# Designs tried in a protein design run: peptides against a protein of PDB entry 5Z08. Part 81

Target 1, 168 residues: chain A of PDB entry 5Z08
Amino acid sequence: RQKDEWAKKTSSLMKQLDWFIGEHLGAMLAAEELGGPVVGELMEIDPDDLSAGFNAHGKLKKATSQPDLDRRQRRIDDIWGPQDEQGQAHKRKRGADEALAASAEMRDLIEQLMNKLVEAGGDNSATYVEIPRESAAARFLVRSKVAMFHPNDARRLRLVDFGRDLDD
Target 2, 222 residues: chain B of PDB entry 5Z08
Amino acid sequence: GLPRLIDAIEEASKIPAKRRQTPIKPTIEKLTTHLYTHGASPDSLLRLADLLTLRNHLDQASLAAITRNLYPSSTVSDEVVLRFIGALGHGQLKPTLALQALFLRWLVMVYHLLENPGVLGQVYGVLFDLLDTAAIRPQLCHLLALVTRRKHVRPFRIQAILTLSRQTGGDPNLTGLLRVFKNYYPEIIVGDATKGRASAFKHPDPQWRQHLDEIQQRRSEA

## One batch from the design tools (peptide; aimed at target 2 D50 L54 G86)

Design b2_p26_1_s1 (made by RFdiffusion4, then SolubleMPNN; from b2_p26_1, 15 letters changed)
Fold by OpenDDE base, seed 4:
Structure b2_p26_1_s1 (fold): chain B 168 residues (1-168), chain C 222 residues (1-222), chain A 26 residues (1-26)
Amino acid sequence: as target 1 above (168 residues)
Amino acid sequence: as target 2 above (222 residues)
Amino acid sequence: LPPLEFSLEDQLRLLIEEIEELLAKQ
């Protein structure tokens, strides 16, 4: 009974997390990765707004010339290409695809962070996940005070151990 | 009455000061006088919380004046509390840190009037993560000192506050909060962080408290 | 869900904290 209630509650919260990432966070993460505003600066970024362009207050930071950013920028330029009806549909689809990709990246990162936390058995040194890059997802987790970078290595991220008790 | 004053201020808040046909200051003065005399009902508190926490065209002096006179005539709902908590931190849409400090001070002063004090315990993490914000830290630590229960005293929070205490050179408010933590877990090794001066978390405004008690007394007699 | 009045950062934090607290109780 208690275990079943625990499992139900855990499952419910995981679904809420998945929903939160997909419905609220993904589009904004995608926007930040595309050189848009930092996640949370504009609460009203609809996934559709990713297709419409960032308003003047979200100065598109000129994408720093990382080659993957140039591909993303070309993708942005392709997303932002001429406003023909077919172009708009492709833009909307591509904006949705980028939001889905950003959501998937965040989900995967959180999953890895949680798995490492559980596997570490209380050893904080073993809780670090190697991240391939500083992503909008990683930055958001750190800003949320949910994760921390390793003090000497910004490629290592760990989840804050909220579950640990002093009575344990 | 109070609702009509709030209506007038709400409408004025939508308009930049330079475009207002009438100065709002006289209406703010009437509002603050009314609040000082009678306090605010739960419904009025919610509306005032919106005016205080949502981005609008009201000047900071007016917002501060309302906050300083925000005497509850009754209880404080969870919704009102959450409006003020949601307004905390950094962001373009959030109130100024000076105003946030007034909100935290207000929450401390009305803590005993909360319909559900447990609501602050549910959002404890949000409050705790703002401890790095120096401008609100004094009032935040005071509020956390009231809210903290055994369940909130976790290893990560102990480590976080110890780290922040070192980074701040032993802020007396953090030292005070660490002492609150130590009351729940005496075995917590706080090192030199607790040897320093700690805040006593005294009531921020005794005169405000007295006046609140007078307003609340009128409710108990009615 | 955390109150919608909170920042997305705060909402995520509260959700993750609650999840981790549950995971630690097993």
Scores: peptide ipSAE 0.592, ipTM 0.850, DockQ to the pose 0.522
OpenDDE base, seeds 1, 2, 3, 5: peptide ipSAE 0.591, 0.590, 0.585, 0.591; ipTM 0.847, 0.849, 0.842, 0.849

Design b2_p26_1_s2 (made by RFdiffusion4, then SolubleMPNN; from b2_p26_1, 12 letters changed)
Fold by OpenDDE base, seed 5:
Structure b2_p26_1_s2 (fold): chain B 168 residues (1-168), chain C 222 residues (1-222), chain A 26 residues (1-26)
Amino acid sequence: as target 1 above (168 residues)
Amino acid sequence: as target 2 above (222 residues)
Amino acid sequence: LPPLEFSPEDQLRLLIEEIEVLRAKL
């Protein structure tokens, strides 16, 4: 039946969205939260590369660059531990954990936005999700033209009503 | 042949102009002459689309010259279309807005040669979200006027066009696109936004069209 | 659509729009 096909396609697209968030977007969001580049300025961030940290210009430091004594790098190094084999393993693990956390935050935020849109039943005032902070995830959704902040309250975010039809 | 010219340009594109042993301009001129005379095959179009859309060391004048002579000898694949669409927008890795406007103009002029015109309908949202970019808006509205179907005419898009039309003082390209929307939904209340001058979305280059038709005719006779 | 052809913003935009259009029909 046509509804079964739409349900299957929706499920497939949700899996593609989940994959996109987990395999690509999560690492980029984690990099932005760590004060790296804005999502999309640096494509294909390996979660392992997050451990190298970012320079004062938000660019990924190459592992071979002399440790610039910048306080931010010290904080990253303090967070990630010494450059021994065990410290490098801990660094890589933490980069992966930050990417996973960013992916989970984005998934949860999208789910909340989608659910609030359904629950509102066409009332645009009821479509807002309260966000605890202006995260990289929230900013990314707005830059993507997927979501909008409330005009008077940056803690309130809503999904664009893409599904609304003129035949309704 | 054309593949060897593309090979030479691809290799040169990897090297900064100051470090090239030979000037690229003579090879670009040979390429553009070949394209003007024979057009580009689907395989050559894909390779040229990569050269035009990926960040490389080619100069803007060379990229523009290739784009102006990018006559398809056959059809245009979905992959070629997606390369050009993926190159649109803002970002350090994106082509210049001037080059993006040439790509959009090209897509308008070759629209009838697309293997699957529906591919543009699948990426409609990407195109539509660029309407705020003034530098590409004329060509973008023309392409959207060709691509728009009933399924794309949604309340949020109507509101977006109306808002942008007010902000721009009634851009005639936006007025033209809004008239296309009204053709699918006559009941759309557009107010004064449609009373203004609208673009007629005429073919951007009649001479380019005529030359394309001559190249396409030679294919049908072969 | 191959995800690597678009910016992350455009890729997310396309996915969410298509999902929401389908969800509204269910």
Scores: peptide ipSAE 0.672, ipTM 0.885, DockQ to the pose 0.571
OpenDDE base, seeds 1, 2, 3, 4: peptide ipSAE 0.672, 0.671, 0.672, 0.672; ipTM 0.886, 0.885, 0.885, 0.886

Design b2_p26_1_s3 (made by RFdiffusion4, then SolubleMPNN; from b2_p26_1, 14 letters changed)
Fold by OpenDDE base, seed 4:
Structure b2_p26_1_s3 (fold): chain B 168 residues (1-168), chain C 222 residues (1-222), chain A 26 residues (1-26)
Amino acid sequence: as target 1 above (168 residues)
Amino acid sequence: as target 2 above (222 residues)
Amino acid sequence: LPPLEFSLEDQLRLLIEEIEELRAKL
């Protein structure tokens, strides 16, 4: 009975986590990956704002044609296409696709971190996930104090062992 | 009355100081005088919590003056508590760390007036993860010392305090918090981190406490 | 859900902490 209630609550919370990642984090993570603001600095990042691109200071570039479009901005503009109606539709679609990709990356990373913690059986050395790059997702987990980098290797990330009890 | 003073300050808070037609300082002084004399009702506390925690055009001295005079006339709701907790940490939209330290000090001083002290236990992780922020650590450790229960004393938190204690050269507030943890689990091996001087977490302002008690007594007689 | 008044970082942390605490009991 009590275990069944815990299992149901866990499943409910996992669904809430998935929703939270998809509805709140995905677009902001995508923005950070595209050279936008750090996740949480701009609470009102509309997916449409992703399409406008970001300046070197992480501020939303208003659609001003400034020529020194850094290679990153060109890639954003290449990602986001010309400002015609078709270009805007392609921009919005691509922004949505980037937000979905960022959401999937975050979900996968959290899943890997949770699985490694279980598999390690209390061995802290075995809890590390190897990350291919420092992503917005990885940075966000560390800023959230959910995960920690290995002291000597920034490519190794572990989940904080929240579940461990002293009475165990 | 207090609501009209809050209304005037709310409207002024939307306008940059240079564009205000009337100086806000006299209204702030009236507000702080009223708060000192009568305290704030739960409804007024919520409105004041919004003024203190949300980004607006009020100056830091005014916000600090309001916070220093934020005497509850009755209880403190969960909503008010959560406004102050939500305002903690780093971010462009968050209050200054100096103001956050005043909020934490306030929460310590009004802890016995919380409608549900358990609300702080629910957000324990939020508070705990701010321990690396030196500017708020003294008040934060004091609040955590009040809030900590057996369920919050976890291996990862013990390790986090021990690590941070080493990094800070043995901050007395961290040593104090670790002693609180040890009260729940005497078997915790804290090593040399607890041999140092610990904070006693005494009431931060006895005069403020006395004045609060006088305000609270007037409520019980009414 | 964690209070919307918290940062996204705090919301995530509270959610993950609660999940992991429950998972450890299963």
Scores: peptide ipSAE 0.643, ipTM 0.875, DockQ to the pose 0.544
OpenDDE base, seeds 1, 2, 3, 5: peptide ipSAE 0.641, 0.640, 0.636, 0.638; ipTM 0.873, 0.872, 0.869, 0.870

Design b2_p26_1_s4 (made by RFdiffusion4, then SolubleMPNN; from b2_p26_1, 12 letters changed)
Fold by OpenDDE base, seed 1:
Structure b2_p26_1_s4 (fold): chain B 168 residues (1-168), chain C 222 residues (1-222), chain A 26 residues (1-26)
Amino acid sequence: as target 1 above (168 residues)
Amino acid sequence: as target 2 above (222 residues)
Amino acid sequence: LPPLEFSPEDTLRLLIEEISELIAKQ
């Protein structure tokens, strides 16, 4: 009975986590990677809004053709093509694809971090995951105080051991 | 009555001060006077929590004045608590850190009136993770000292406090919180972090407490 | 608690903390 309730609760929380990553966090992470606002500065980012790109101040670009777009913004504008209906559809699709990719990266990173913590059996040195880059996902986990970088190597990330008890 | 004053302030809060037809200050003064005299009902308290925590066009002085007079006439609901907790931290949509410090102070002063004190225990992590924010740390540590139970005292939190204590040169509020942790686990090795001055977490405003007690007493007699 | 009442950072932390605590009790 208690194990079944535990399993159900764990499953429910995992579903909530997956939903949160997919429905909210992925778009915000994608926006940060695209040079938009840092996650949490803009709480509601529609994946469709990712298509408009961001200005140098991390604000959603309104459709105005101003020429002094930074190189990153030009690449975004080049990726997003002309503002015709077809171009807007391609933009929306690309924004959705970036949000999905960011969601997948976050899910994978959390899974790796959790697995390494379990596998380490209490050895903190074995809890580190090697990350290929300092992604928006990795930065977000650290800002959330869910993960910590290795003090000497920013490519190594570990999960905070929330489950450790003092009675153990 | 209080609801009509809140209505007027809610409508004014939607409009930039420069575009308001009438000054809001007289209405704020009427509100604060009413709150001081009668307190806020649970429904009014929720509406006021929204005005205080949501980004609007009210000035900081008005928000601070409302917060300083936010006497509950009854209990404080979980929803009201969560409005204030959700307003904490950094972000463009969040209140100023000065106002957040007033909210935390308020939560300390009304802690005994919470309908469910356990709600703060559920969001313990949210509160704990703000300890690095120096501007709110004194009030935050005081609130955490009230909220902390054995289940919250974890190795990672002990280590986090110890690390932050070293980084801050031994903040007395962190030392005070670490002593609260040690009350649940006397075996916690805190080293020199507890040898320093600790905050006693005394009531922030005895006069405010006395006035709250008078407002609460009138409710019990009615 | 509905996760949406908090920042994304707080929401994620609350979820991961609660999941981790449950896993450790198993």
Scores: peptide ipSAE 0.616, ipTM 0.843, DockQ to the pose 0.514
OpenDDE base, seeds 2, 3, 4, 5: peptide ipSAE 0.616, 0.615, 0.611, 0.615; ipTM 0.842, 0.840, 0.838, 0.840

Design b2_p26_2 (made by RFdiffusion4; failed a check: too like the target's own chain)
Pose (drawn by RFdiffusion4):
Structure b2_p26_2 (pose): chain A 102 residues (1-31, 98-168), chain B 214 residues (1-190, 199-222), chain P 26 residues (1-26)
Amino acid sequence: RQKDEWAKKTSSLMKQLDWFIGEHLGAMLAAEALAASAEMRDLIEQLMNKLVEAGGDNSATYVEIPRESAAARFLVRSKVAMFHPNDARRLRLVDFGRDLDD
Amino acid sequence: GLPRLIDAIEEASKIPAKRRQTPIKPTIEKLTTHLYTHGASPDSLLRLADLLTLRNHLDQASLAAITRNLYPSSTVSDEVVLRFIGALGHGQLKPTLALQALFLRWLVMVYHLLENPGVLGQVYGVLFDLLDTAAIRPQLCHLLALVTRRKHVRPFRIQAILTLSRQTGGDPNLTGLLRVFKNYYPEIIVSAFKHPDPQWRQHLDEIQQRRSEA
Amino acid sequence: MPFSAEQVVRHLIEQISINRRKEALL
């Protein structure tokens, strides 16, 4: 099957993203850098792991977030995540993977 | 003759205006005239795109003059297209929003000359996420309308454009883009973009006709 | 030419999300 290529591509891309977070983004967030990289990655991992865990239940895809997390503000500003409208301490990913003809 | 002018604009581009041993306006005009007559080659386009996209000491009037006369001879590379894409939106590395509107207008006018029009499809999300920016929204919508294919019409983008249409009180450029979206998915709840400058289109066509000569 | 941090993150996350969805279907 063609499956593990979609796996190989994903494992390869995940590493490239973590490199970008550690080398470029954590430092930008500081303005320590290492702490910012770890929390951003943990947050993205938690965000992505849940979006698929819901499959169809769009309501269950929110994660709890500290009050003034800069990582969530960046992710919302970059249009990769959205706060819950009723309260801003839960967060979901934008669901890029969902497609009508997927 | 053209590369020499670019070499001069590039050097002046590195130092402030008052420290220049010569006014640059006469050299900018020579470049503008040359581009009007002969167009810009693929390589010259790349160098001009760097001058238009990177932060330098060139003034706004000079950059706009260059952009308005950026008629390609022959084709437009991905290297050129992506530089203009990367120049879009807010950030200390990026040019003014006014120049960005000119670049987006230019990409619509030269869309048929791209070597790889699919490259815009590969950055579709970059273009789309910037629709909130009102200063460049009309030009963004026109370009997105040319670039949209079925694979790009995803539910999250459908919802985002509907929300933006409601919040702006109904931007006709947004509804024009939604029309293109509906052509691929009629299930969606319901300006046919014209060429922005016909004289510029006509002048480009004249310059492009030289490609048939040998 | 480089892209902004917001655009890079946005682009890579979209690709990873699509790939994971294709993997799940297969």

Design b2_p26_2_s1 (made by RFdiffusion4, then SolubleMPNN; from b2_p26_2, 13 letters changed)
Fold by OpenDDE base, seed 5:
Structure b2_p26_2_s1 (fold): chain B 168 residues (1-168), chain C 222 residues (1-222), chain A 26 residues (1-26)
Amino acid sequence: as target 1 above (168 residues)
Amino acid sequence: as target 2 above (222 residues)
Amino acid sequence: MPFSPEDQLRLLIEQIQELIAKAEKL
């Protein structure tokens, strides 16, 4: 009975986590990957503000037409291209696709990290997940103090073990 | 009354200082005088918590003056507590670290008036993970010293305090918090981290406490 | 949401792990 109640609570929290990632975090992660603000610096990213692009400091760039914009700015301009209705629709769709991709990456990364922690059986050396790149998702987990990079290898990430008790 | 003063400040907070028709300072002074004399009801506390924690056009001196006079006339709700906790940390939308330190100090001073002290225990991780923020660390450690229970003393948190203590050269507030942890688990190996000077976490403002007690007594007589 | 995204994620993950650990002890 108590085990079933804990299982139900765990399931509820997992659903809340999934909802949080999909409805809030994914868009912010996508913005960070696109050179926007760091997650949490702008809680309310107005989609219209996203369309203006971001400067090198992750601040909203006023749409000044300067030609020598770096590859990142071209990608932002390609995402956030001409202000016509079709361009805005394509921008909104691309923004939605990037948010979905970021949400999926975060879900997968959390799942891998949790699985490795369980599989390691208390061996901290075995808890590391190999990540292909330092993503916005990986950085966010570290900033959240939920995960830590290996001290000598930024491609290795581990989950903080919150479940470990001193009475164990 | 207090609600009308809050209404006027809420409306003024929506307008940049340079565009206000009237200076807000006289209204802030009336508010702080009222708060000092009568305290704030739970409903007024919630409205004031929103004014203090949400980004608006109020100046830092006004926000600090309100916070220093934020005497509860009765209890402090979970919602009020969560507004202040949610305002902590780094971010463009968050209050200044100086104001956050005042919020943490306030929470310490009103801890005995919380409707549910357990609410702070539920958000313990939020508070604990701000320990690296030097500007709020003294007040944060004091609040954590009040809030900490056996369930919060975990291996990862012990290691985090030990690491941060080494990095800071043995901050007395961290040493004080680690001693609180050791009270729950005497067997914790803390090494030399507890041998240093520790904060005693004394009440931060005895005069404020006395004045709060006077406000609270008037409620019990009414 | 009353918390930053970082705080919200941490609270959720911490609570999940605590419940899993409790369930493993039963």
Scores: peptide ipSAE 0.560, ipTM 0.787, DockQ to the pose 0.763
OpenDDE base, seeds 1, 2, 3, 4: peptide ipSAE 0.560, 0.559, 0.558, 0.558; ipTM 0.788, 0.785, 0.786, 0.784

Design b2_p26_2_s2 (made by RFdiffusion4, then SolubleMPNN; from b2_p26_2, 12 letters changed)
Fold by OpenDDE base, seed 5:
Structure b2_p26_2_s2 (fold): chain B 168 residues (1-168), chain C 222 residues (1-222), chain A 26 residues (1-26)
Amino acid sequence: as target 1 above (168 residues)
Amino acid sequence: as target 2 above (222 residues)
Amino acid sequence: MPFSPEEVLRLLIEQIQELIAKGKKL
């Protein structure tokens, strides 16, 4: 009975985490990866506001037609191309695809971090996951204080062990 | 009554100060006078918590004046508490750190009136993770000193306080919080971090407490 | 939600890890 209640509660929280990542966090992470605001600075990112692109400070760029916009701006402009109805539909689809990709990356990273923490058996040196790049997902986990980079290697990330008790 | 004053302020909060037909300051003064005299009911507290914590066009002086006069006439609901906790930290939608410090001070002063003190224990991690924010740290450590239970004293939190204490040169509020942790686990190796000056976490405003007690007594007689 | 995304994730991960740790004792 207690084990069943525990299993139900754990499953419920895992579902809430998955929902939070997919329905809320993914779009914000995608915006950050695309040079948008840092996650949480714009809680109400209207998908239509995402379409306008972001300046170097994460603020909505007004569509200034200036030609020499850096490769990042070209990706934003390629994602956020001409404002015709077809262009808007393509923009919305690309935004949705980027949000799904960011959600998948975050889920995978959390899973790897949790698995490494369990496998390490209390050895903090063995808890590090190697990340291919500093992603919005990795930065978000660190800002959330759920993960930490290795002091000497920004490609190594570990989960903070919240489950460890002093009575253990 | 208080609800009509809140209605007027809610409507004014939707409009930039430069576009308001009438100055809001006289209405804020009426509100703060009413709050000082009678306190706020649970329903009024929730509405005022929304005005204080949500981004609107109210000026910082008005928000601070409301917060300084936010006497509960009754209890403080979980919903009111969660509005104030949700307003803490950094972000474009968050109140100023100065206002957040006033919210934390308020929570300390009304802690004994919470309908469910356990609600703060449920959001303990959110509060604890804000300890690196210097501007709110004194009031935050005081609130954490009230809220901390044995279940919150974890190895990662001990290490976090010790690290932050070293980085701050031994902030007396962190030393005070670490002493609270040590009361639950005397065996915690805190090294020299507890030997320094610690905050005593005394009541931040005895006059405010006395006035709150007077407002609360009137309710028990009605 | 009243909390930031960072705060929400922190709360969820902490609660999950605490439950996992509790489950080892059941």
Scores: peptide ipSAE 0.582, ipTM 0.792, DockQ to the pose 0.727
OpenDDE base, seeds 1, 2, 3, 4: peptide ipSAE 0.581, 0.579, 0.575, 0.579; ipTM 0.792, 0.789, 0.777, 0.789; seed 4 fails the geometry check

Design b2_p26_2_s3 (made by RFdiffusion4, then SolubleMPNN; from b2_p26_2, 13 letters changed)
Fold by OpenDDE base, seed 4:
Structure b2_p26_2_s3 (fold): chain B 168 residues (1-168), chain C 222 residues (1-222), chain A 26 residues (1-26)
Amino acid sequence: as target 1 above (168 residues)
Amino acid sequence: as target 2 above (222 residues)
Amino acid sequence: MPFSPEEQLRLMIEQIEQNIAKAQKL
């Protein structure tokens, strides 16, 4: 009931956020997850650029043929499939899929964080979401001063409650 | 009445200007005239805040005209304030920085009418983090000068404003805000940043203030 | 009083957009 009420009241804002995530943030988050630059360091990451992967300096790598054994690198390398037209199409598709996945992760994380904030009823201790990993999405929310890690547990993330009096 | 004018503008705001059957300008003029004469009730303020802060198809001149005539007839709710705060900064969904500067100017001019002035203190960090946005900095510093309390004057914010002051070549508005900080912590070494010209944060529009007072007096007599 | 979920979300969107805008200017 309360969940449905906030969701209804926030529906317009959520649509705007979903648009923003899908059109702008998702690709940047995917780039960060793929070892690219931190979200915002590159103004426009074309999802197609995600397919090229990133070097250790966060710069767009030209498709290097060396399969790095890291699963992430394998995904990048799988994204880096053969330089043929089919390979490029597959790369573009994978880049788009990673951007979509990052968008979905960000959206889900925001929803979880909002749900916990509403459910907590002002109890800050109850506002923490357990995150399975330190994702680009989680890091971005913290950098944005939207979320905070638990001081003793980096697996627990909560929203900054702007409505809380700072004197408490 | 005002609600019907808002209704018409809300409906028009959903439609691109090129696809509107009727020009919205006459309705905007009626709205601004009404606002100038009578002010806006809390409910009307909320609706107008949505029109001003949410992305819609209203032209910038119309939005600016509404903002310039946004006289509260009563108090300003936290919800109205937070709509304007949420509209600040850079972003595709945000109003233009020029309009944001008008919002901040408005908040300064109606600060004494806030139902809860503390709401701005709660979002102090949000406001403070926008100081690097040059286009809104003058009005933002003025608002922060009103909002700042001892609890907000933290070492990291002192350092941040000092750094930004250096980067901006000693923006007078930042110097003015630093003086406000120094009032709470006289021991703050502001160095060369306070030696420069500081803004006095004078009321941005005395005529607007006078007209607001006239509108507010009518409420007290009713 | 805690902010409404709508108010909270507005401020979140603001911070998100501002963070991106800052990072793009750096």
Scores: peptide ipSAE 0.357, ipTM 0.676, DockQ to the pose 0.044
OpenDDE base, seeds 1, 2, 3, 5: peptide ipSAE 0.344, 0.355, 0.345, 0.349; ipTM 0.666, 0.672, 0.666, 0.669

